# Peptides against a protein of PDB entry 4XPM: the designs that were tried, part 4

Target 1, 160 residues: chain A of PDB entry 4XPM
Amino acid sequence: VMLHSKNVKGFLENTLKPYDLHSVDFKTSSLQSSMIITATNGGILSYATSNNDVPKNSINEINSVNNLKMMSLLIKDKWSEDENDTEEQHSNSCYPVEIDSFKTKIYTYEMEDLHTCVAQIPNSDLLLLFIAEGSFPYGLLVIKIERAMRELTDLFGYKL
Target 2, 67 residues: chain B of PDB entry 4XPM
Amino acid sequence: DIKGTIAFDTHGNVIESTGVGSQRIEDIGDLSKVTLDAEGFAQVQGDSLLVHLYKRNDITLAVYTSA

## One batch from the design tools (peptide; made by RFdiffusion4, then SolubleMPNN)

Design b2_p14_1_s3
Fold by OpenDDE base, seed 5:
Structure b2_p14_1_s3 (fold): chain B 160 residues (1-160), chain C 67 residues (1-67), chain A 14 residues (1-14)
Amino acid sequence: as target 1 above (160 residues)
Amino acid sequence: as target 2 above (67 residues)
Amino acid sequence: SVKEFLKELHDKIF
């Protein structure tokens, strides 16, 4: 079973929602961006952004998309390097996780003033990528992306 | 009365912070070293506040109180 | 108790 493009887009849009803890006075900002990219080339297959105030087909939108493409490529490259580096896999920026007996790793990366988190969808050629403001705690970002991946079981094992 | 909270993971990364906890993120370094009892609890006296610790499932919750 | 409160709060958050 495969998720349709619209379903994936909607899913990513939902991940943008801020995390609101009602038990305590804590609420995050929305994620800046949420993407599914290829692990091979860092190409964006689907994305969502909280910056919806940019007119469609405007130069600002183009620049925004290009920025996402740049970030996705950079993060993919760093991820690829880390996947081939035992020391990096044991660094404080790597969270090994297991979802339904599938193993994957969550990596946190500082991108300028942004907090990012990326993880390979288990046994797939796809990466899930969250981009948040610097005020978004890394620990929560990791939890968020792990929970999100648990909802993407249809993409487990997906090969390009 | 609760003056603030901090929750952090085993990597020392913040999960959430509220109140005075938001201004005391640097405490995580020391709090992560505190020996917890068999049930996962501890209390640590800070500079002016009491910190109540509870760890379960690799997540530590710190609650700051005046007493 | 304080301990029970902490447990409950932990459960609410996570």
Scores: peptide ipSAE 0.704, ipTM 0.942, DockQ to the pose 0.934; fails the geometry check
Fold by OpenDDE base, seed 2:
Structure b2_p14_1_s3 (fold): chain B 160 residues (1-160), chain C 67 residues (1-67), chain A 14 residues (1-14)
Amino acid sequence: as target 1 above (160 residues)
Amino acid sequence: as target 2 above (67 residues)
Amino acid sequence: SVKEFLKELHDKIF
């Protein structure tokens, strides 16, 4: 299996879109960021961000990317710890899910005032990571990432 | 005559909230403990509002109406 | 009925 960078980038960009329930007067903000990172070292393989107003190659862009790198590393570390902690796996911050007979877990983490969730792409060395504003409900964030994960079946079992 | 809604999962995490529901997120703690009937329905009176509950597929929907 | 309304709303949302 080979990762197709353009396809993955487009997928992640699509996940940024706000969630509109329509049936009720509820609409979220866009995700701040969406990333696929390595489970081994938290390296970013692909990412999308809603803040596109920063000029390319600017110091602000570099700082923004560095911030994503920092967050991805921190979340990967927390994920790694929780994957080796039975108690954490049974907390309200862990959602065991099954997709087409593949098992994985979705974790929610609060990063400062941001709401994040991360999940290992089933049987892979990859993590999918969503970062949202604090106004984005965790329950919906979990649903969103689960549904997104179901669209990444081509990455199931992907090993680095 | 809906005044608001809250939807939440089995972890007590909010999925959505509207209207007065957005101001009553703290109700989830009590609402999650309400015994539902065989069809997954219950009604709970809260101050001046009536809360209608329906749970299916591990997702609880609470609808706030006037009593 | 209220019950049917809730069921329908639940189905529409999820």
Scores: peptide ipSAE 0.703, ipTM 0.941, DockQ to the pose 0.890
Fold by OpenDDE base, seed 4:
Structure b2_p14_1_s3 (fold): chain B 160 residues (1-160), chain C 67 residues (1-67), chain A 14 residues (1-14)
Amino acid sequence: as target 1 above (160 residues)
Amino acid sequence: as target 2 above (67 residues)
Amino acid sequence: SVKEFLKELHDKIF
């Protein structure tokens, strides 16, 4: 059963929350953005952004969305290139993972001063994309996105 | 007494850091090369601090102490 | 022991 668009949006919003390790004195910032995009064109199907004071339907909001579109396209292109490059798949930026017998890869990419990670939702035409501040450690981003994908089983095998 | 911690994965990427560990991220390169015992433990002297290592499920935890 | 502490801390974090 496919998730409704509103449910996906809510899921992505929940991923924005800071990672708080109560056992140690460590807490991250919120993710800047969390998105589901198409693997083919990098089109945004759903997204969530951290609370930045931008009025709805304003020019600033439009610019913000356009910025996300640009970033998603760039990351999709890099991901696509790496998926066709054996050497890149063996770099420190690639994490092969298996979720319930489904194989996928998590890639980490630095976008200017931002830390990002992206992963293909298993057997689907969709990518899950996290964008965080530079202070968010990559190792934790990888863990975060893997755990998030485990909650998106309804999207496994989704084809456009 | 704990002075700080670093947790890192097999790719050398940080998962978390606290205390003096936050200022010693560059130690991961050397710590990742340390031979662990059969239980996944090791101790390494680093500068004036002792580093206690424990690795399980491909995640290494480093704890910095004065002794 | 130190080993027990490390195991416990690792379990708490992950």
Scores: peptide ipSAE 0.697, ipTM 0.941, DockQ to the pose 0.908
Fold by OpenDDE base, seed 3:
Structure b2_p14_1_s3 (fold): chain B 160 residues (1-160), chain C 67 residues (1-67), chain A 14 residues (1-14)
Amino acid sequence: as target 1 above (160 residues)
Amino acid sequence: as target 2 above (67 residues)
Amino acid sequence: SVKEFLKELHDKIF
């Protein structure tokens, strides 16, 4: 299995779109960020952000990327700790899910004033990570990331 | 007429909220404990509003009405 | 029917 960076980038950008329920007067903000990171080191393999107004290669862009690197590392560490903690796996912040007979877990984490969720892509060395504003409901965030993972079957079993 | 809605999962986390539902997120704790009928329905009187509940596929929808 | 309305709304949302 080969990771196609351009295709993954486009996929992540699509996940940023606001969720509109249509039938009710409810619409979210865009996700702040969407990333695929390594489960081993928290390294960013691909990412998308809603703040695209920053000039390319500017110091502000570099700083924002560095911030994403920091967040991804912190979340990876928290995820790793929880994966080795039975109590955390049974907490209200953990959603065991099964996708096409593959088992994984979705974790929700409060990161400062942001709502985040992370999940290991089944049987892989990769994590999918969503970062949203505090107004984005966790229940919807979980649904969003589960549905997104269903579209990443090509990455199931991906090893570094 | 619908005054608002709340949808929540089995963890008590909000999926969506509208109208008066957005101001009654704290109701989820009690609503999650309501016994539903065999078809997944229930009605609960809450102050001046009536709450209509429907649960399917581990997602509960609460609709607030005046009657 | 209120029940039918709830079912339809649930289906439209999810």
Scores: peptide ipSAE 0.701, ipTM 0.941, DockQ to the pose 0.921; fails the geometry check

## One batch from the design tools (peptide; made by RFdiffusion4, then SolubleMPNN)

Design b2_p15_3_s2
Fold by OpenDDE base, seed 2:
Structure b2_p15_3_s2 (fold): chain B 160 residues (1-160), chain C 67 residues (1-67), chain A 15 residues (1-15)
Amino acid sequence: as target 1 above (160 residues)
Amino acid sequence: as target 2 above (67 residues)
Amino acid sequence: SKIEELIKKYFEEFE
């Protein structure tokens, strides 16, 4: 199954869903946002947000989108710095992972009151980015993005 | 009876917390240092609660009980 | 036991 733009959008929409652990009485909030951005410029290729109550073409929508653009750029920049920093790659904010023999890293970043995590889609020029409320545990956020990334094999090796 | 849980990864980051565990996130620092047996198990007596530690596949689960 | 069942179910959720 090939991932097209509409499929990617739908995929990101699905990632917004809360993480529900049934064995214990624990359920997260929905992700605030989920995005695929370029590793080069932090440009948003696709995104989903849980804030769907904003009227289209409204000032609030513009502000919301602009906020996402700003966050994506900031996170991309920080990711880029960390990818060139051996010490940061060995910090507790970096999770080296391997998916089907492809290596990548998951980074966690606190953005004001938000919890974020970002990971390069293996061997690609793309980043997967989750933005959650501060109540979303980082450990679970990492697990969530790792598992989500395993579903994006069609994007592995994607170059701009 | 179970009073709560805390789960954390190898980086010490929280995976989940429930019940009394939600108020004991700070315990992760000490719990992460506990030596587990060959089966990934340990028990730690803390204040009035007993902590049952289980580790599998880089996830450590702490179960808090009264006894 | 209740705990054993929890442990089993819990880690199965992450497999």
Scores: peptide ipSAE 0.750, ipTM 0.951, DockQ to the pose 0.885
Fold by OpenDDE base, seed 1:
Structure b2_p15_3_s2 (fold): chain B 160 residues (1-160), chain C 67 residues (1-67), chain A 15 residues (1-15)
Amino acid sequence: as target 1 above (160 residues)
Amino acid sequence: as target 2 above (67 residues)
Amino acid sequence: SKIEELIKKYFEEFE
């Protein structure tokens, strides 16, 4: 089964939803953005944002998209560096994980006042990227992206 | 009576915090060093609060109470 | 107890 572009977009939009823990009085904000980007160039293949109030084809929309492009490239570059740095892979910002017998890593990065996390979709040329407000705890952000990747099995092993 | 909570992972990163726990994030350093029993539970006496610790599947939950 | 109930409900959310 292959994930169509529309299905991927819908998936990313769904990941924007707040994380609500019902057992305690805790609920996060929505993610600012959720993206699938290429590990090679940091190009955005699909994305979703919580700021949907911006008129289409407006200057504000263009600026928003350009900002996402910038962030995706910066995070991709940092990810690439860390993947080639043994010391960084042993920091508290790196989480080695295994999903359905596939190994990958989740990295957390602070981008100005934002909290971000990125992970290579197992055995693929793709990265899943979450961008959240600074109030979103890193530990929960890691859990969120791990759970999300478990729903992307159709992209496991995807090569460009 | 529960005064708040803190949850953190094996890296010491916060998962969630509520109530007084939101003002005691710095406690994670000490709480992460507490030895848990066979059920993954421990109690730690703080300044004016009692901390109930429980760990399951790499998640540690700290519940703060008055007693 | 209230604590035991909270712990049970909490970790069930992550299972």
Scores: peptide ipSAE 0.752, ipTM 0.951, DockQ to the pose 0.858
Fold by OpenDDE base, seed 5:
Parts: C-alpha cells; structure tokens; sequence
Structure b2_p15_3_s2 (fold): chain B 160 residues (1-160), chain C 67 residues (1-67), chain A 15 residues (1-15)
C-alpha cells in the first residue's frame, strides 16, 4: 500500500511517541515535531507536532507553523552545506547508513536549545526531520530516525 | 548492585543514561578507548564504582556497580 | 545474574 497524504501524516504523528526502553528505567519525552521537507527549498510537505498541555501566550511558539517553516529552512541549508563539504561528512555529527542496499546520511544539529536530526530519504528529494528537546540524547535520536526511515520505502527514489 | 547505566554509539554520542550514569556522561571519552575482548566485554575500575562494558552492533553499554 | 539478564534484554530492544 502506497503512502498517501493521510498515511504520511499519521506516520509522522506516530514518530512523536516517546522512546521507552523497558530493560532500564529510561523513557524520553515526545518529539516536539516530525516533518518531511523538500531537500531543494526546505518546503514542508507534511508535519506533526506535539500538543502542549499548558497554553502558551507567546506569538513565537516553537510549535507554530511559522517556526516550523523557519527551522525547516535553516536545517535544510545546513544539510545542503554539509552535503557539499567532505570534511563535515566525516564529523561526529554525520552518520552514514544503509537501508536495504540504499545509502543515506543522518545529520545531527543543535537548534538553539533543541536537538534535531535530519536524513535524506534514500535517492529522493525529500528529508525526514525530527525536532526534540535538549534532553533527548543524540545517539538515540539517530537510532529513532533510522528506524523510522525503514518504514518510508515507498518514498525511496521520490523526485520532485 | 547496579547503580546506573550509560549507553553510547560509535560517535561517542549518548543513547541513554540512568542512575549514577546520568552524572558520568564525561566518562564516555575514556570508556570509548577501552579495548574490548573477543566477546565485546571489558571491566574498568573507576573511582568507587566498577564499570562493566558491553558492545554489540555499534552500541556500547556501560553498567555501573559498586563492586 | 542481574547484569547478565539486563544485558540480554537491553540489546534485544535494539534488534
């Protein structure tokens, strides 16, 4: 079954769930946001955000659509620069991975006090982007996005 | 008795931490340099805690015990 | 032992 707009939205919403390790007393917070964006312009194709239990009276709410657009563009720009920099691709913030014989890279970026990671969906013009609180460990965030990427095989090779 | 844990990847980034491990994230630098045996195991004596290291599939788990 | 049990369960969560 191919992923349609509704399916993609639901998928992203599911990725928001905390990572719970049952063998130890460890459970993360929910992701703040999960997005699929274009690698070309950083445009948002689909997104999901966690709802806050406490209302915020700030116009610059992190979960606002405008903030998501800004962050997606900034992260896309960093990603684009790193993809054109061999030295950055060998840094500790870059994880080369292979999924079903398809190669891609996962990058971790600190955005203000947030922890983010982004990965190009293999052979596609799309990026998967996770935004989490600073308490979310980068190593686990990388594992989380890699596992999620394995469920997006329908988007492998997608060109705009 | 297990006092806590730290897990980290091949890049030295934290995967998780619990108990006393949450206060010893800086140990990753030294722990990542420890030579593991053929089974991916090692033991390192710390200040007052013993660290049991286990590596499997690019994940290193450090278990802190009193002895 | 408790450690052995933890190790087994822990890495199984990542398989």
Amino acid sequence: as target 1 above (160 residues)
Amino acid sequence: as target 2 above (67 residues)
Amino acid sequence: SKIEELIKKYFEEFE
Scores: peptide ipSAE 0.751, ipTM 0.951, DockQ to the pose 0.895
Fold by OpenDDE base, seed 4:
Structure b2_p15_3_s2 (fold): chain B 160 residues (1-160), chain C 67 residues (1-67), chain A 15 residues (1-15)
Amino acid sequence: as target 1 above (160 residues)
Amino acid sequence: as target 2 above (67 residues)
Amino acid sequence: SKIEELIKKYFEEFE
């Protein structure tokens, strides 16, 4: 199945769902946001947010979108720096992973009181970005984004 | 009876915590240093709780019990 | 045991 723009949007919306471990009494909150951004400029190609009870075109919506744009850019910049820093790639905030023989890295970044993680979609100019509340454990966030990225094979190798 | 759990990855980052485990995140530092047997198991006596450690596929689960 | 069952179910959730 090809991932069209609307399919990507729907995919991201689905990633917002809480992570529920049924074997134990543990369930996370929903992700605050899920995004696909460009690795070059941090531009948002697609996104989903859990709080969409704001009227369209309202000033609140505009501010929310602008906030996402800012976070996206900041995380992209940090990611870019770390990709050129051997020490950062060996920190506890970097997870080298392999998906179907494609190598990539997952980085965790704390953004104020939020927990975020970002990963380059293999061989692409795109980054997948999750933004969660501070209560969302980083270890589980990493697992979540890795699992999600495995479903984005259509975007592997995507170049701008 | 199970009093709680903590799970963490090879980086020491929390995967989940429940019950008393939620208040013992700092235990990860010591738990990560525990030598596990061939089956990926170990028991560690805590202050008042017994910790049952299980590791599979880079995930370590700590189960806290009273005995 | 209860713990054994928990362990089994828990790690199965991550497979």
Scores: peptide ipSAE 0.752, ipTM 0.951, DockQ to the pose 0.893

Design b2_p15_6_s3
Fold by OpenDDE base, seed 1:
Structure b2_p15_6_s3 (fold): chain B 160 residues (1-160), chain C 67 residues (1-67), chain A 15 residues (1-15)
Amino acid sequence: as target 1 above (160 residues)
Amino acid sequence: as target 2 above (67 residues)
Amino acid sequence: MKEELKKLHDEILSF
């Protein structure tokens, strides 16, 4: 079954949900944003945000989208640099992973007071990007994005 | 009686923390070096708290108790 | 305690 635009949007919206442990008092906030962007230009192909209280077509919505565009571009640039830097690929901020025999990397990046992580969808020209509050643990972000990637097999090998 | 918890990955990054564990993130460095038994368990006596460790699937869980 | 550790760890793995 091929993922269509609406299905991708719904998928990203679902990734926003927080994690909650019932055995101990631990609960995260929702992700601020979840995005699929192009690895080439950082263009946003699909996105979801937890800030849905902003009226559509409002100036606040425009500013929010513009902020996402800026962040996606910055993260894409950093990702591109790291993909060409062997030292960065060996840092604690880089997680090599293998999904169904496809290899990719998960990077964590501090963006001002936000915690972000990004990963190339295997063999594709696409990146999956999560943006969370600074209180969201990086280790959990990595787990979250890795598991999300496993559900995006339809996008594996996607080329622009 | 659990006083707190920390879970962390092989990179030393936090997965979750609660209670006193949230104030002892710096313990991860030492805890990651503890030798575990064949079942993945260990205990480490801290200042006033006992740390119970369990590692499986590259995730280490530390539980802090008074005894 | 070991059983509790395993249970909590399993819950984390269920994320």
Scores: peptide ipSAE 0.777, ipTM 0.952, DockQ to the pose 0.745; fails the geometry check
Fold by OpenDDE base, seed 2:
Structure b2_p15_6_s3 (fold): chain B 160 residues (1-160), chain C 67 residues (1-67), chain A 15 residues (1-15)
Amino acid sequence: as target 1 above (160 residues)
Amino acid sequence: as target 2 above (67 residues)
Amino acid sequence: MKEELKKLHDEILSF
């Protein structure tokens, strides 16, 4: 299935959904945000947020979007640094993964009280970025982004 | 009966936690060092709880019980 | 208990 802009937005919105175990009492919060950004400039190509209580075009919405832009840039910069740092790539915050014979890395970053996870879409100029509350376990966040990335094969190899 | 659970990956990061497991995240360090049997199981006696371990596909599950 | 462990582990793997 071809991923169009609207399809990507809907996909990201779907990634916001929490995980729920039935065997035991475990349920996460929804992701705060899910984004596809450029690896080069940290520009947001598409995003979804769980907090939709803010009126559109309001000052609060603008501030929220600006916050996402800021976080996107910060995480992109951190990712860029780590991609050039062998030691960071071998830390517990880096998960090398292989999807359909394409290698990429998943990074976890603490951003204030938030848990974030970012990964380069294989062979592309794009990053997938999840932002969650501090209560969202990192291990699960990694699983979540890995699973999501496997569904973005249409973006593999995408170059700007 | 199960008093709690912890699941964690090979990096020691939590995947899920419930019950008393949520209060024993610090156990992951020691639990990750436990030698498992051929089927991926082990049991570790804690201070007041028994920990049942099962690892498969790089995910370790710890289940806390009274016995 | 082993079966319970496997059951829960399988559910986690299904994430």
Scores: peptide ipSAE 0.778, ipTM 0.952, DockQ to the pose 0.742
Fold by OpenDDE base, seed 5:
Structure b2_p15_6_s3 (fold): chain B 160 residues (1-160), chain C 67 residues (1-67), chain A 15 residues (1-15)
Amino acid sequence: as target 1 above (160 residues)
Amino acid sequence: as target 2 above (67 residues)
Amino acid sequence: MKEELKKLHDEILSF
């Protein structure tokens, strides 16, 4: 199945869904946002947000989108720095992973009171970025983004 | 008679927590050092609670009980 | 208890 823009948007929307356990009383919030951005400039190619109650073309919507743009840029910059920093790659905030023989890294970053994680889609110029509330545990966030990346094989090797 | 749970990864980051486990995140440091048996299980007595450990696939689960 | 641990762990792995 080929990934089209519509398919990517829908995919990202699905990643927003919370996790819950039935054996014990555990349930997360939905992700605040999920997006694919460029590794070069932090430009947003596609995104989904759990805040769908904002009217279109409203000032609040513009502000929310601008906030996402700002966060994506900041996270991209941090990611770029870490990719050139061996020490940062060995911190507890970096998870080396292998997907179908492709190697990538998942980074967790605290942005204000939010929990975020970002990962380069293997061999691509794209980053997958999750933004969650501060109550969302990092360990689970990492699992979530890893699982998501495994479903984005069509974007592996994508170059701008 | 589960009083709470904590699950954490090899980096010591929380995957899930419930009940008293949510208030004992600091236990992860010590729990990560516990020697598990061949099946991946262990028990640790802490404070007034017994901690049951099970690790598989790089995920450690801690279940807190009174006994 | 071991079975409970396994079941809960399996549920976590299912994420």
Scores: peptide ipSAE 0.778, ipTM 0.952, DockQ to the pose 0.739
Fold by OpenDDE base, seed 3:
Structure b2_p15_6_s3 (fold): chain B 160 residues (1-160), chain C 67 residues (1-67), chain A 15 residues (1-15)
Amino acid sequence: as target 1 above (160 residues)
Amino acid sequence: as target 2 above (67 residues)
Amino acid sequence: MKEELKKLHDEILSF
């Protein structure tokens, strides 16, 4: 099944959902944002945010999008640097993973008071990016993005 | 009774924490070094709390109890 | 306690 733009948007919206344990009292917040961006320029191809109460075409929406554009560019730049830095690839903030024989890396980044993680969709020019509150554990964030990537096989090998 | 929990990955990053576990994230360093039995279990005596460990699939779970 | 540990761990793995 082909993953179209509407499907991607819906997929990203689903990734916003919090985790909840039933055996113990543990529940996360929703992700603030979930995005697919270009690895080349950090351009946003698709995104979802938990702040859906903002009226469309409003100044607040424009500001929110601009903020996402800024963050995506910054994270893309940091990712690019780390991809060219062997030491950073062996830090605790880098998770090498293999999905269906494709190798990629998940990076965690502290962005101000936010917890973020980014990963290159295997063999593609695309990055998957999650932005969460500081209370969202990094270990869980990594699990979340890895499992999300496993559902994006249609984008594996995608070139711009 | 369970007083709290911590789950963490092989990088020492938290997956979940509850109760007293949320206040003892610093224990991960020591807990990650504990030798587990063949089934993946261990117990570590703490201060007034007993820590029960279980590791499988690269995820370590620590449960804090009073006894 | 071991059974409870396994149950909670399984729930985490289900994330």
Scores: peptide ipSAE 0.778, ipTM 0.952, DockQ to the pose 0.745; fails the geometry check

